# Ledger of designs, part 10: peptides against a protein of PDB entry 3EFO

Target 1, 262 residues: chain A of PDB entry 3EFO
Amino acid sequence: SQLADLYKSCETDALINFFAKSAFKAVLHQPLKVIREILVNQTAHMLACYRKNCASPSAASQLILPDSMKVLPVYMNCLLKNCVLLSRPEISTDERAYQRQLVMTMGVADSQLFFYPQLLPIHTLDVKSTMLPAAVRCSESRLSEEGIFLLANGLHMFLWLGVSSPPELIQGIFNVPSFAHINTDMTLLPEVGNPYSQQLRMIMGIIQQKRPYSMKLTIVKQREQPEMVFRQFLVEDKGLYGGSSYVDFLCCVHKEICQLLN

## One batch from the design tools (peptide; aimed at target 1 Y50 I64 L65)

Design b1_p17_1 (made by RFdiffusion4)
Pose (drawn by RFdiffusion4):
Structure b1_p17_1 (pose): chain A 259 residues (1-239, 243-262), chain P 17 residues (1-17)
Amino acid sequence: SQLADLYKSCETDALINFFAKSAFKAVLHQPLKVIREILVNQTAHMLACYRKNCASPSAASQLILPDSMKVLPVYMNCLLKNCVLLSRPEISTDERAYQRQLVMTMGVADSQLFFYPQLLPIHTLDVKSTMLPAAVRCSESRLSEEGIFLLANGLHMFLWLGVSSPPELIQGIFNVPSFAHINTDMTLLPEVGNPYSQQLRMIMGIIQQKRPYSMKLTIVKQREQPEMVFRQFLVEDKGGSSYVDFLCCVHKEICQLLN
Amino acid sequence: SHVPHHVYNMDELEAES
């Protein structure tokens, strides 16, 4: 009968999986604007209830989120930015209908990765003694012109290359000497390489391991290349609203529930 | 019962916006 126990026991990934499927089913029944509004208001409602009932007294300039829901807003914003709940500019209806379908079948492990892609820094890789590098936030702010990154959501795998990308690596991977020597349209498996091209292939394997669909590798050269598609998977950035924007929005309506 | 939580300051967030 205590609300504190309800919140202390929640799981964001499980909640995100439900909201996603619930919203994606509703796409075949209601205006998308109506669906998004329900999502945002339910999110503000859950948090406002915690604020007025469980949270110890705190200043109004603060937005209080339970531990169980620390990353719930970030993921909810990712759902709202997803092409299924978004619109016309680019992204075919065939792409939307397809992704809407893929999510309807997903387990928690799949939906977590689908809505928050995994961004791995590759240029800072520890040679032959690896075990998959620490993940980095899904934002352009964590990309470096000197860096090479791996981004995966379970269906796509992007190998991102910066402009000042170390030629040493571009050689040990693409077997070519320089950055401008790589052609994106040749997105096939590169072998050779003794320390790196192997250590990279090793992590590309470990990532695919638990994943049902074999991911489509897409190489992205930084500055003005196909990168426009890649930017979509940096879900923390604006690309809908940014993570911070959404957080700013939820607080407004949480306050509107004046308490 | 006590439930731990995270606090986000709105002034700092508006400045980051």
Fold by OpenDDE base, seed 5:
Structure b1_p17_1 (fold): chain B 262 residues (1-262), chain A 17 residues (1-17)
Amino acid sequence: as target 1 above (262 residues)
Amino acid sequence: SHVPHHVYNMDELEAES
């Protein structure tokens, strides 16, 4: 059917770009609450329609997503949690205006990365391989105290280090003997010259490629105060200003779908 | 007209929320 074909061919990244720009345009003439409600409603209706017309019968306790939209909810939640759409007074008007203008000019690829950052476990790198590590979900639950992670969203780049990061890797990246010796005021990695350092630089270069903005590197130590800024980019977690976790959002969407179909 | 799909078990997710 035409509807089935639509769901098979759906491009979630394009949809999110469209929804983001539409919502951010609407900010100029509609209340934020209304905009958020519309976005949730649209999400629920799309998925309800799929459930009704294109999915096999399943238990009501299940949320069924077409493969083409399997990441739609997480991106939608990220959009909903963006400062432009939040009504919290802690967010400055200037910041809202700035991000609004940025997104309004973003292409599909840019907005995808902007709303959902890449989080790479670089501590798993094989220096003998040129393959990039697989990105992990942007959640604190995916971090490890023994790990080192690179996060990038097209505007910012963070190198996060666990408190128990391997000294060998620390030495390889920073040319210092321990975690305690890492200077987080640095915005550039030293030219150490070993294979691991070179590979990390290569990865950073690849991430920076074809991005319209130069991403400034911020080095973040776990449990230090600046980590709070980094954690704001773990978009699947609860936001500092009341944004829902991905899990909570899924529950919300599921509830809405059930209401539409019952 | 089945479309390939991903399934979330909401009972499990709700327990985590």
Scores: peptide ipSAE 0.423, ipTM 0.874, DockQ to the pose 0.856
OpenDDE base, seeds 1, 2, 3, 4: peptide ipSAE 0.411, 0.418, 0.417, 0.413; ipTM 0.867, 0.868, 0.871, 0.869

Design b1_p17_1_s1 (made by RFdiffusion4, then SolubleMPNN; from b1_p17_1, 8 letters changed)
Fold by OpenDDE base, seed 3:
Structure b1_p17_1_s1 (fold): chain B 262 residues (1-262), chain A 17 residues (1-17)
Amino acid sequence: as target 1 above (262 residues)
Amino acid sequence: SEVPHVLIDMDELEKKL
């Protein structure tokens, strides 16, 4: 059927780009609450329609996502949690305006990275390989106190260090003997010159490549106050300003789908 | 005619994600 073909060919990243731009355009004329409700409703309706017309019968306790939309909910939640769609007074008008304009001009690839950052386990790097480490999900549950992670969303770059990060890697990256010696005020990594440092710099270069904006590096130590800024980019977790976790959002969407179909 | 899909058990969602 035409409907089945539509769901097979759907590109989630394109949809998110569209929804983002549509929503961000609407903020000038509609209340934020209404915009958020529309986005959730659209998500639920699309998935309900799929469940009704394109999927085999399944238990009501199951959420069914077409393969083409398997990551739609997580991106939609990221969109809903974006500062442009939040009414929190902690977010300045200038920041909202800035991000709004950025997204309004973003292509599909840029918006994809913007809404769901790339999080790389740097501590797993093989200096003998030119391959990038596989990205992990943007959640605190994927971090390790023993790990070092690089996060990038096209605008910002963070190097997160666990409190128990290997001293050898710290030495390799920062040329200091321990975690405590790392200066988080720096925005550039030192030119240490060892294979690990070179590999990390290469990865950072690859991430920066083909991006329209230069990403400033922020070094973040676990359990220090600036880590809170970094945690805001762990988009699958619960947001600081009332946004839902990915799990909570899935439950919400599932509930709404059930309501539509019952 | 069925579109390939992913099934998420909502009861075990936290464990699977």
Scores: peptide ipSAE 0.268, ipTM 0.818, DockQ to the pose 0.626
OpenDDE base, seeds 1, 2, 4, 5: peptide ipSAE 0.252, 0.162, 0.122, 0.241; ipTM 0.817, 0.737, 0.685, 0.816

Design b1_p17_1_s2 (made by RFdiffusion4, then SolubleMPNN; from b1_p17_1, 8 letters changed)
Fold by OpenDDE base, seed 1:
Structure b1_p17_1_s2 (fold): chain B 262 residues (1-262), chain A 17 residues (1-17)
Amino acid sequence: as target 1 above (262 residues)
Amino acid sequence: SSVPHVLIDMDELEKLL
């Protein structure tokens, strides 16, 4: 059917780019509350239409997502949690204006990475492999105190270190004997020259490649104050300024769909 | 359905909350 073909061909990244730009344009003429409501409603309507017209019958307690939209709720939640769409006084007008301008000019690939960062477990690197480590979901639940993670969203890059990070990796990356000796004021990794360091630098280079902006590196130690900034990019978790976790948003979307169909 | 899809059991998900 025509609808089935539509849902098969849908590209979530393009859709999110469209929604983001539409919403950020609407900010000039509509209240933020209304814009957020429209985004949620549009999401619910698209998924309700699928359930009604394309999906096989399933239990009412189940949320049904076409494969083409399986990550739509995640990205939509990230969009809703963006500072441009929040009315919190803690967010400066300048920051909102800046991010609005950035997103309005972003291509599909840029906006995808911007809204949902890439989070890589660096501690799992195989120096004999040319493959990048598989990205993990952007949630604190996926971090490990024994791990080292690299996060990038096209604008910022973070190297997060667990309190129990392996000393050998710390030595390999920073050329210091322990976690305590890592200088978090550094914005560049030292050129240690060992295979692990080289591999990490290569990965960072690949991530930076073809990105329109040079990403500044921030080194973050677990349980130190700067970690709070890093945690804001764990977009599946609850936001600092009232944004929903991914799970909470799924529940919200499901309820809206049920209301539309019942 | 001819359209591949993912099922999320909200009951199970809510139990984890």
Scores: peptide ipSAE 0.223, ipTM 0.813, DockQ to the pose 0.774
OpenDDE base, seeds 2, 3, 4, 5: peptide ipSAE 0.210, 0.222, 0.214, 0.204; ipTM 0.810, 0.812, 0.812, 0.812

Design b1_p17_1_s3 (made by RFdiffusion4, then SolubleMPNN; from b1_p17_1, 8 letters changed)
Fold by OpenDDE base, seed 1:
Structure b1_p17_1_s3 (fold): chain B 262 residues (1-262), chain A 17 residues (1-17)
Amino acid sequence: as target 1 above (262 residues)
Amino acid sequence: SHVSHVLIDMDELLAKL
């Protein structure tokens, strides 16, 4: 069917780019509350239409997502949680304006990375392999106190270190004996020259490739205050400024779909 | 259906929380 073909050809990254730009344009003329409601409704309607017209019958307790849109909810939640669409006093007008302008000019690939960062487990690097570590979901639940993670969203880059991260890796990356000796004020990694350091730098280089902006590196130690900034990029978790977790948003979307189909 | 899809059981998901 034409509808089935439409959903097969749908690209979530393009949709999110479209929704983001549409919403950010609408900010100039519509209340933020209305914009957020429209985005949720559009998401629910698209998925409800799929369930009604394209999907095989399933239990009411099941949320059905076409493969092409399987990550639409998580990206939509990230969009909804963006500072441009929030009216919290903690967020400056300048920051909102800046973020709005950035996204309005972003291509599809840039906006995808912006809304959902790459989070890489650096502690799992195999220096003998040319393969990059597989990205993990952007949630605190995927972090480990024994791990080291690199996060990038096209604008910012973070190197997060668990309190129990291996001293050997710390030595390899920073040329210091322990976690306590890492200087978090540094914005560049030292050129230690060992294979692990070289591979990490290569990965960082690959991430930086084809990005329009040079990403500033922030080194973050677990349980130190700067970690709070890092946690804001764990987009599947509950947002500091009232945004929902991914799980909560899924429940919300499911509820809306059910309401549309009842 | 000719369209591949993912099923998420919300009850199961909620029970794990």
Scores: peptide ipSAE 0.138, ipTM 0.772, DockQ to the pose 0.739
OpenDDE base, seeds 2, 3, 4, 5: peptide ipSAE 0.038, 0.060, 0.132, 0.107; ipTM 0.645, 0.681, 0.776, 0.758

Design b1_p17_1_s4 (made by RFdiffusion4, then SolubleMPNN; from b1_p17_1, 9 letters changed)
Fold by OpenDDE base, seed 3:
Structure b1_p17_1_s4 (fold): chain B 262 residues (1-262), chain A 17 residues (1-17)
Amino acid sequence: as target 1 above (262 residues)
Amino acid sequence: SSVSHVLIDMDELEKLL
């Protein structure tokens, strides 16, 4: 059917780009609450339509996502939690305006990365491989106290270190003997020159490559105050300012779909 | 179905994530 073809051809990253720009344009003329409601409703309607017209019957307790939209909810939740649509006290008017303008000009690839950061477990690096480690989901549940993670969203870059990060890796990256000795005021990694350091720098270079803005590096120690800023980029987690976790959002969307179909 | 899809059991969602 025509609808089936539409869902097959759908690209989530393009949709999110569209929704983001549409919503961010509307910010100037509509209340944020209304905009958020519209986005949720649009998401629910699209998925309800699919369930009704394109999917085989399934239990009401199941959420059905076409393959092309399997990650739509997580991106939509990220959009809904963005400071442009969900104002935060710590975000200035200027910063909000700046982010709004940035997104309004972003291409699909840029907006995808912006809303859902890349989170890399760099403690798993193979110095003999030129391949990037596989990204993990942006959630605290994917972090490890023994791990070191690099997060990037096209504007910011974070190096997160678990409290039990391997001393050998700390030495390799920072040329200091332990976690306690790491200076988090640094915005650049030292050029230690060992294979691990070189590999990490290469990865950072790849991430920075072809991005329109230079990402400032923030070094974050687990359980220190700056970690709170880092955690805001773990977009699948529950937000501090009213944003839902990915799980909660899925539940919300599912309920809305059920309401539309019953 | 004409379109391949993902089924998420909401009761088991926390286990999947």
Scores: peptide ipSAE 0.211, ipTM 0.804, DockQ to the pose 0.608
OpenDDE base, seeds 1, 2, 4, 5: peptide ipSAE 0.198, 0.095, 0.197, 0.186; ipTM 0.800, 0.681, 0.806, 0.804

Design b1_p17_2 (made by RFdiffusion4)
Pose (drawn by RFdiffusion4):
Structure b1_p17_2 (pose): chain A 259 residues (1-239, 243-262), chain P 17 residues (1-17)
Amino acid sequence: SQLADLYKSCETDALINFFAKSAFKAVLHQPLKVIREILVNQTAHMLACYRKNCASPSAASQLILPDSMKVLPVYMNCLLKNCVLLSRPEISTDERAYQRQLVMTMGVADSQLFFYPQLLPIHTLDVKSTMLPAAVRCSESRLSEEGIFLLANGLHMFLWLGVSSPPELIQGIFNVPSFAHINTDMTLLPEVGNPYSQQLRMIMGIIQQKRPYSMKLTIVKQREQPEMVFRQFLVEDKGGSSYVDFLCCVHKEICQLLN
Amino acid sequence: SETEHLPSGLTVVYTPP
């Protein structure tokens, strides 16, 4: 009968999986605007209830989120930015209908990765003694002109290359000497390489391991290349609203529920 | 408890229920 126990026991990934499927089913029944509004308001409602009933007294300038829901807003914003709940500019209906379908079948492990892609820094990789590098936030702010990154959501795998990308690596991987020497349209498996091209292939394997679909590799050269597609998977950035924007929005309506 | 300070001036507080 205590609300504190309800919240202490929640799982964001499980909640996100439900909201996603619930919203994606509703796409075939209601205006998308109506669906997004329900999502945002339900999110503000859950948090406002916690604030007025469980949270110890705190200043109004603060937004209080339970530990169980620490990353719920970030993921909810990812759902709202997703092309299924978004619109016309680019992204075919065939792409929307397809992604809408893929999510309807997903387990928790799949939906977690699908809505929050995994961004791995590759240029800072520890040679032959690896075990998959620490992940980095899904934002352009964590990309470096000197860096090479791996981004995966379970369906797509992007190998991102910065402009001042170390030629040493571009050689040990693409077997070509320089950055401008790579052609994106040749997105096939590169072998050779003794220390790195192997250590990279190692992690590309480990990533695919538990994943049902074999991912489509897409190489992205930084500055004005296909990168436009890649930027979509940096779900923390604006690209809908940014993570911070959404947070700022939820607080407004939580306050509107004046308590 | 944990805190996060945003450029908007809003503070996000994370608390154990």
Fold by OpenDDE base, seed 3:
Structure b1_p17_2 (fold): chain B 262 residues (1-262), chain A 17 residues (1-17)
Amino acid sequence: as target 1 above (262 residues)
Amino acid sequence: SETEHLPSGLTVVYTPP
């Protein structure tokens, strides 16, 4: 059917870009609450339409997504949790305006990365491989106390270190003997010169490549205060300033779909 | 189709249209 073809051809990243720009434009004329409601409503309607017209019959307890929109909900939740759409006094007007303007100028690829960061388990690096490590979901559940992760969203870059990260990797990256010796005030990695360090730098370079802004590097040690900032980029988790986890959002969307169809 | 079971009890099913 025509609808089926539409869903097959759907590009989630393009949709998110569209929704983001549309919402951020509307901020100037509409209450934030209304904008958020519209976004949720649009998401629910799109998925309800699919369930009604394109999907095979299924239990009402199931959330049915087309493959092309597999990641639509998580991106929509990220958009809803963006500071531009949040009415929180903790968020400065300047920050809101800044991010709004940034997104308004972003292409599809940039906005995709902005709303859903890359989180790379660099502790799994094979120095003999030219392949980048596969990104993991942006959630604390995917972190490991024994791991080292690189997070990037096109504007910021974080190197997160677990409290039990391997000393050999710490030595390889920072040229210090232990986790405790890592200086988190640095914004650049030292030029250690070993294969692991070189590989990490290469990866960072690839991530930085073709991004419009130079990403500042922040070193984050697990359980230290600055980790709280890093946690805000774990977008599938609950937000500090409000907003649901990805799981909670899925439940919300499912409920809305059921209301539309029943 | 791919099925994901969430901690909430919700089951997410990914299907081709």
Scores: peptide ipSAE 0.435, ipTM 0.927, DockQ to the pose 0.922
OpenDDE base, seeds 1, 2, 4, 5: peptide ipSAE 0.421, 0.431, 0.424, 0.428; ipTM 0.923, 0.925, 0.923, 0.924

Design b1_p17_2_s1 (made by RFdiffusion4, then SolubleMPNN; from b1_p17_2, 7 letters changed)
Fold by OpenDDE base, seed 2:
Structure b1_p17_2_s1 (fold): chain B 262 residues (1-262), chain A 17 residues (1-17)
Amino acid sequence: as target 1 above (262 residues)
Amino acid sequence: MEEIHLPSGLTVLIEEP
């Protein structure tokens, strides 16, 4: 059917870009609450339509997503959790304005990265490999106390270090003997010169490539205060300012779909 | 079809084209 073909050909990243820009334009004229509701409703309606007209029969207790939209909910949740759409006094007007303006000018690829960051397990880096490490889901559950992770969203870059991160890697990256010796005030990695350091720098360069903005690097130690900022980029987790986790959002969407269809 | 089980008990089905 025509509708089935539409869902098969859907480009979620483009759709998210559209929704983001539409929503961010709307903030000038509509209450944030209304905008958020519209986004959720639109998501639910699209998926409800799929379930009704395209999806294979399944239990009502199940949420059915077409493959083309398998990441739609997570991106939508990220959009909903963006500071521009949050009505929290803790978020400055300047920050809202800044991010709004940024997103309004972003292409599809930029907005995709912006809303859902890349999170790379650097501790698994193979210096003999030419491949980038596989990205992991942006959730604390994917972090490890023994791990080192690089997060980038096109604007910010974080290097997160677990409290039990390998000393040899710390030495390789920072040229210091231990976790405690890492200076988190630095915004640049030292040029240690070993293969691991060089490869990490190359990875960072690749991530920076084709991005319109130079990403500032922030070094983050687990269990230190700055980690709170970093955790806000773990977009699948519950947000500090009331945003839903990805899991909770899926449940929310499912309920909304059920309400539409039942 | 990919099936994902969530802690909430919700099952997410991803239908392949």
Scores: peptide ipSAE 0.423, ipTM 0.920, DockQ to the pose 0.799
OpenDDE base, seeds 1, 3, 4, 5: peptide ipSAE 0.417, 0.411, 0.229, 0.415; ipTM 0.918, 0.917, 0.811, 0.918

Design b1_p17_2_s2 (made by RFdiffusion4, then SolubleMPNN; from b1_p17_2, 7 letters changed)
Fold by OpenDDE base, seed 1:
Structure b1_p17_2_s2 (fold): chain B 262 residues (1-262), chain A 17 residues (1-17)
Amino acid sequence: as target 1 above (262 residues)
Amino acid sequence: SESIELPSGLTVLIEDP
């Protein structure tokens, strides 16, 4: 059907860019609560229409997503959790204004990365491969105390180190003997020169070259205070300022779809 | 198509239209 074809051809990243810019424009003349409700409503309506007209028969306990929109909910939740759409006194007006203006000028690729960061398990790097490691979902559940992860969202870059990260990798990256010796005040990795260090630097370079803004590197040790900032970029988890986890948002969307169809 | 069960009990089904 024509409607089925429409869902097959859906470009979720473009939709998110549109919704973000639309919402961020609307903040100038609409209450934040209303904007958030509209975004959730639009998400539910699109998916309700799919379920009604295109989806295979399924149990009411199931949330049905077309493949083209499989990441729509997670991106929408990230948008809803952005500081521009939150009415929290902890967020300065300057920060809201800054991020609003940034997103208003972002292309589709930039906004995609901005709302959902790339999280790379660099402890699994194959120094003989030029391929980037596969990104993992942005959740604490995907981190490992034995792992080292690189996170980038187009504006910030973090190198997160687990408390039990391999000493050999620490030596390879920082040229220090242990986790405790890592200087988190560094904004640049040292020129160690070994294959692992070179591969990591190459990856960082590739990520940076694709972005219009220079990303400052922050070294983060697990269980140290700066990790709290890093964890805010684990967008599938519950937000600091009341934003829902991805799982909770899916449940919310499912409930609203059911309300629309029943 | 794929199905994923969430800890909440909700099952997410991803399919081609």
Scores: peptide ipSAE 0.416, ipTM 0.914, DockQ to the pose 0.920
OpenDDE base, seeds 2, 3, 4, 5: peptide ipSAE 0.414, 0.408, 0.415, 0.405; ipTM 0.914, 0.912, 0.915, 0.912

Design b1_p17_2_s3 (made by RFdiffusion4, then SolubleMPNN; from b1_p17_2, 9 letters changed)
Fold by OpenDDE base, seed 1:
Structure b1_p17_2_s3 (fold): chain B 262 residues (1-262), chain A 17 residues (1-17)
Amino acid sequence: as target 1 above (262 residues)
Amino acid sequence: TESVELPSGLTILIEEP
């Protein structure tokens, strides 16, 4: 059917870009709660329409997503959790204004990365391979105390180090003997010159390529105070300012779909 | 069709329309 074809051809990243810009424009003339409700409603309606008209028969307890929209909910939740759409006194007006302006000018690729960061397990790097490691989901559950992860959202870059990070990797990256010796005040990695260091720098370079902004590097040690800032970029987790986890949002969307169809 | 069960008990079905 024509409707089925529409869902097959859906470009979720473009939709999210559209929704983000529409919502951020609406902030100027509508209450934030109304904007959030509209976004959730639009998400539910799109998926309800699919379930009603295109989806294979399934139990009501199941959430059905077309493949083209399999990441729509997670991106929508990220949008909903953005500071621009949150009415929290902890968020300055300047920060809201800044991020609103940024997103309003972002292309599809930029907004995709902005709302859902890349999180790379660089401790698994094969120095003999030119391939980037596969990104993991942006959740604390995907981190490990033994791991080292690189996170980038187009504006910021973080190098997160577990408390039990391999000393050999620490030596390879920082040229220091242990986790405790890592200086987190540095914004540039030293040029150690070994294959692992070079590959990491290459990866960072690739991530930085074709991005409109130069990403500042922040080195983060697990269990230190700055880690809290890093955790805010783990967008599938529950937000600091009341935003839902991805799982909770999926449940919310599912309930709303059921309400629309029953 | 891909099926994923969440800790909440919700099952997600991802299918080609």
Scores: peptide ipSAE 0.373, ipTM 0.907, DockQ to the pose 0.902
OpenDDE base, seeds 2, 3, 4, 5: peptide ipSAE 0.365, 0.357, 0.363, 0.357; ipTM 0.903, 0.901, 0.903, 0.901

Design b1_p17_2_s4 (made by RFdiffusion4, then SolubleMPNN; from b1_p17_2, 7 letters changed)
Fold by OpenDDE base, seed 1:
Parts: sequence; structure tokens; C-alpha cells
Structure b1_p17_2_s4 (fold): chain B 262 residues (1-262), chain A 17 residues (1-17)
Amino acid sequence: as target 1 above (262 residues)
Amino acid sequence: SESIVLPSGLTVLIEDP
């Protein structure tokens, strides 16, 4: 059907960009609560329409997503959890204004990375490979105490180190003997010159070259205070300021769809 | 197509229309 073809051709990244800009424009003349409700309703309506007209028969207890929109909910939740759409006193007016303006000028690729960061397990790097490591989902559940992860969202870059990170990798990256010796005040990696260090720098360079903004590097040690900032970019987890986890949002969307169809 | 069971018990189905 024509409707099925429409869902097959859906470009979720472009759609999210549109929704983000529309919402961020709307904040100038509509209450935040209303904007959030509209976004949820739009998401539910699109998926309800699919369920009603295109989806294969399935139990009502299941959430059905077309493949082209499989990441729509997660991106929508990220949008909903953005500081621009949150009415919290902890968020400064300047920060909201800044991020609003940034997103209003972002292209599709930029907004995609902005709302859902790239999280790379760099402890698994193959120094003989030119391929980037496969990104993992942005959740604490995907981190490991033995791992080292690079996170980038187009504006910020974090190098997260588990408390049990391999000393060999620490030495390879920082030229220090242990986790405790890592200086988290640095914003640049040292020029160690070994293959692993070079590979990491190459990866960082590739990520940076694709973005219009220079990303500042922050070194983060697990269980130290600055890790709290890093964790805010694990967008599939529950937000600090009342935002839902991805799992909770899926449940919310499912309920809304059921309400629309019943 | 693929299916994912969430900790909540919700099953998510991803399919081609």
C-alpha cells in the first residue's frame, strides 16, 4: 500500500530534526508542558497509524515499530529530555537559550549526534584495523569497570575510564602506570606515540572532522564526581531532571497507542 | 524482523511494513 511505502521510506533522523526545530521554536509561544504533550502525541499517532493500517497482526500487549522508525522513540525521548524542553530551575536560562539556538541551526546529521551520542568501546581497539569500533547503546549498563569508552555528541567529547581499566591501556594512552595517576584536568591526550595511542587519536580526529564545532575533551574517571556530568549523556538512562529512561518511554508510548486505538 | 523483551515485560517488535 501507499501507506506502507511511506513508512518504508521514512527518514527518522530528518523527522527528529524537524520535530526538534519545531518544538524549540514553539517554546517561544507555548508552554513546555504542551510542547512535550504534542511530541508524545505525534509519536503515538504515527505509530498507532502504522499499527492500525500496516502492521502484521500481533497481540495488543506488544509494541510494533516499522524498521525505518525503530529509533524514533529513543530519539524522541532524548528530545523530550533536552534542557530546552525541561522546566527546571536547575537549568539556567542561558544554557537553554544556547542549546535552543544551536539546534535551530543544526543539520540532520548534527542533530542526530547531538541527541544521541556516539559511545565507543575503545578498549577493544584493534590497532591493525582502520575501522571504528562498533558503538554501544548510551546506557550505564553498557559500560564496564574494565573498559575505556569514548563519548561524543558533536559538542563534547568524553574519555571515560573504568576503575579497573587495564594498566597497559592506561600506559598506552596517558603514559602513566595506573588509573590513580591519570590527570583528569587535562583536555588533551599526551603524544605517547605507540600504535594504540595513535589509533585512538585517529578515531578522535575522524569524529572531530565530521563536526562543525571543536569538541573539548574531558577525561572522566569512574566513581569520581565529574562522572555525573558524563552520565547525563547516557541518554537511554533516566534523566537527572525527571526525564524517563528509554524503556519507560517505550512503555509510555505503547500505552498512548493503545489509548488511540481503543 | 526482530523482537525485544524489555525488563518491564513489554515486547517490542520491529518489522518491515
Scores: peptide ipSAE 0.450, ipTM 0.930, DockQ to the pose 0.898
OpenDDE base, seeds 2, 3, 4, 5: peptide ipSAE 0.446, 0.440, 0.444, 0.442; ipTM 0.929, 0.928, 0.929, 0.929

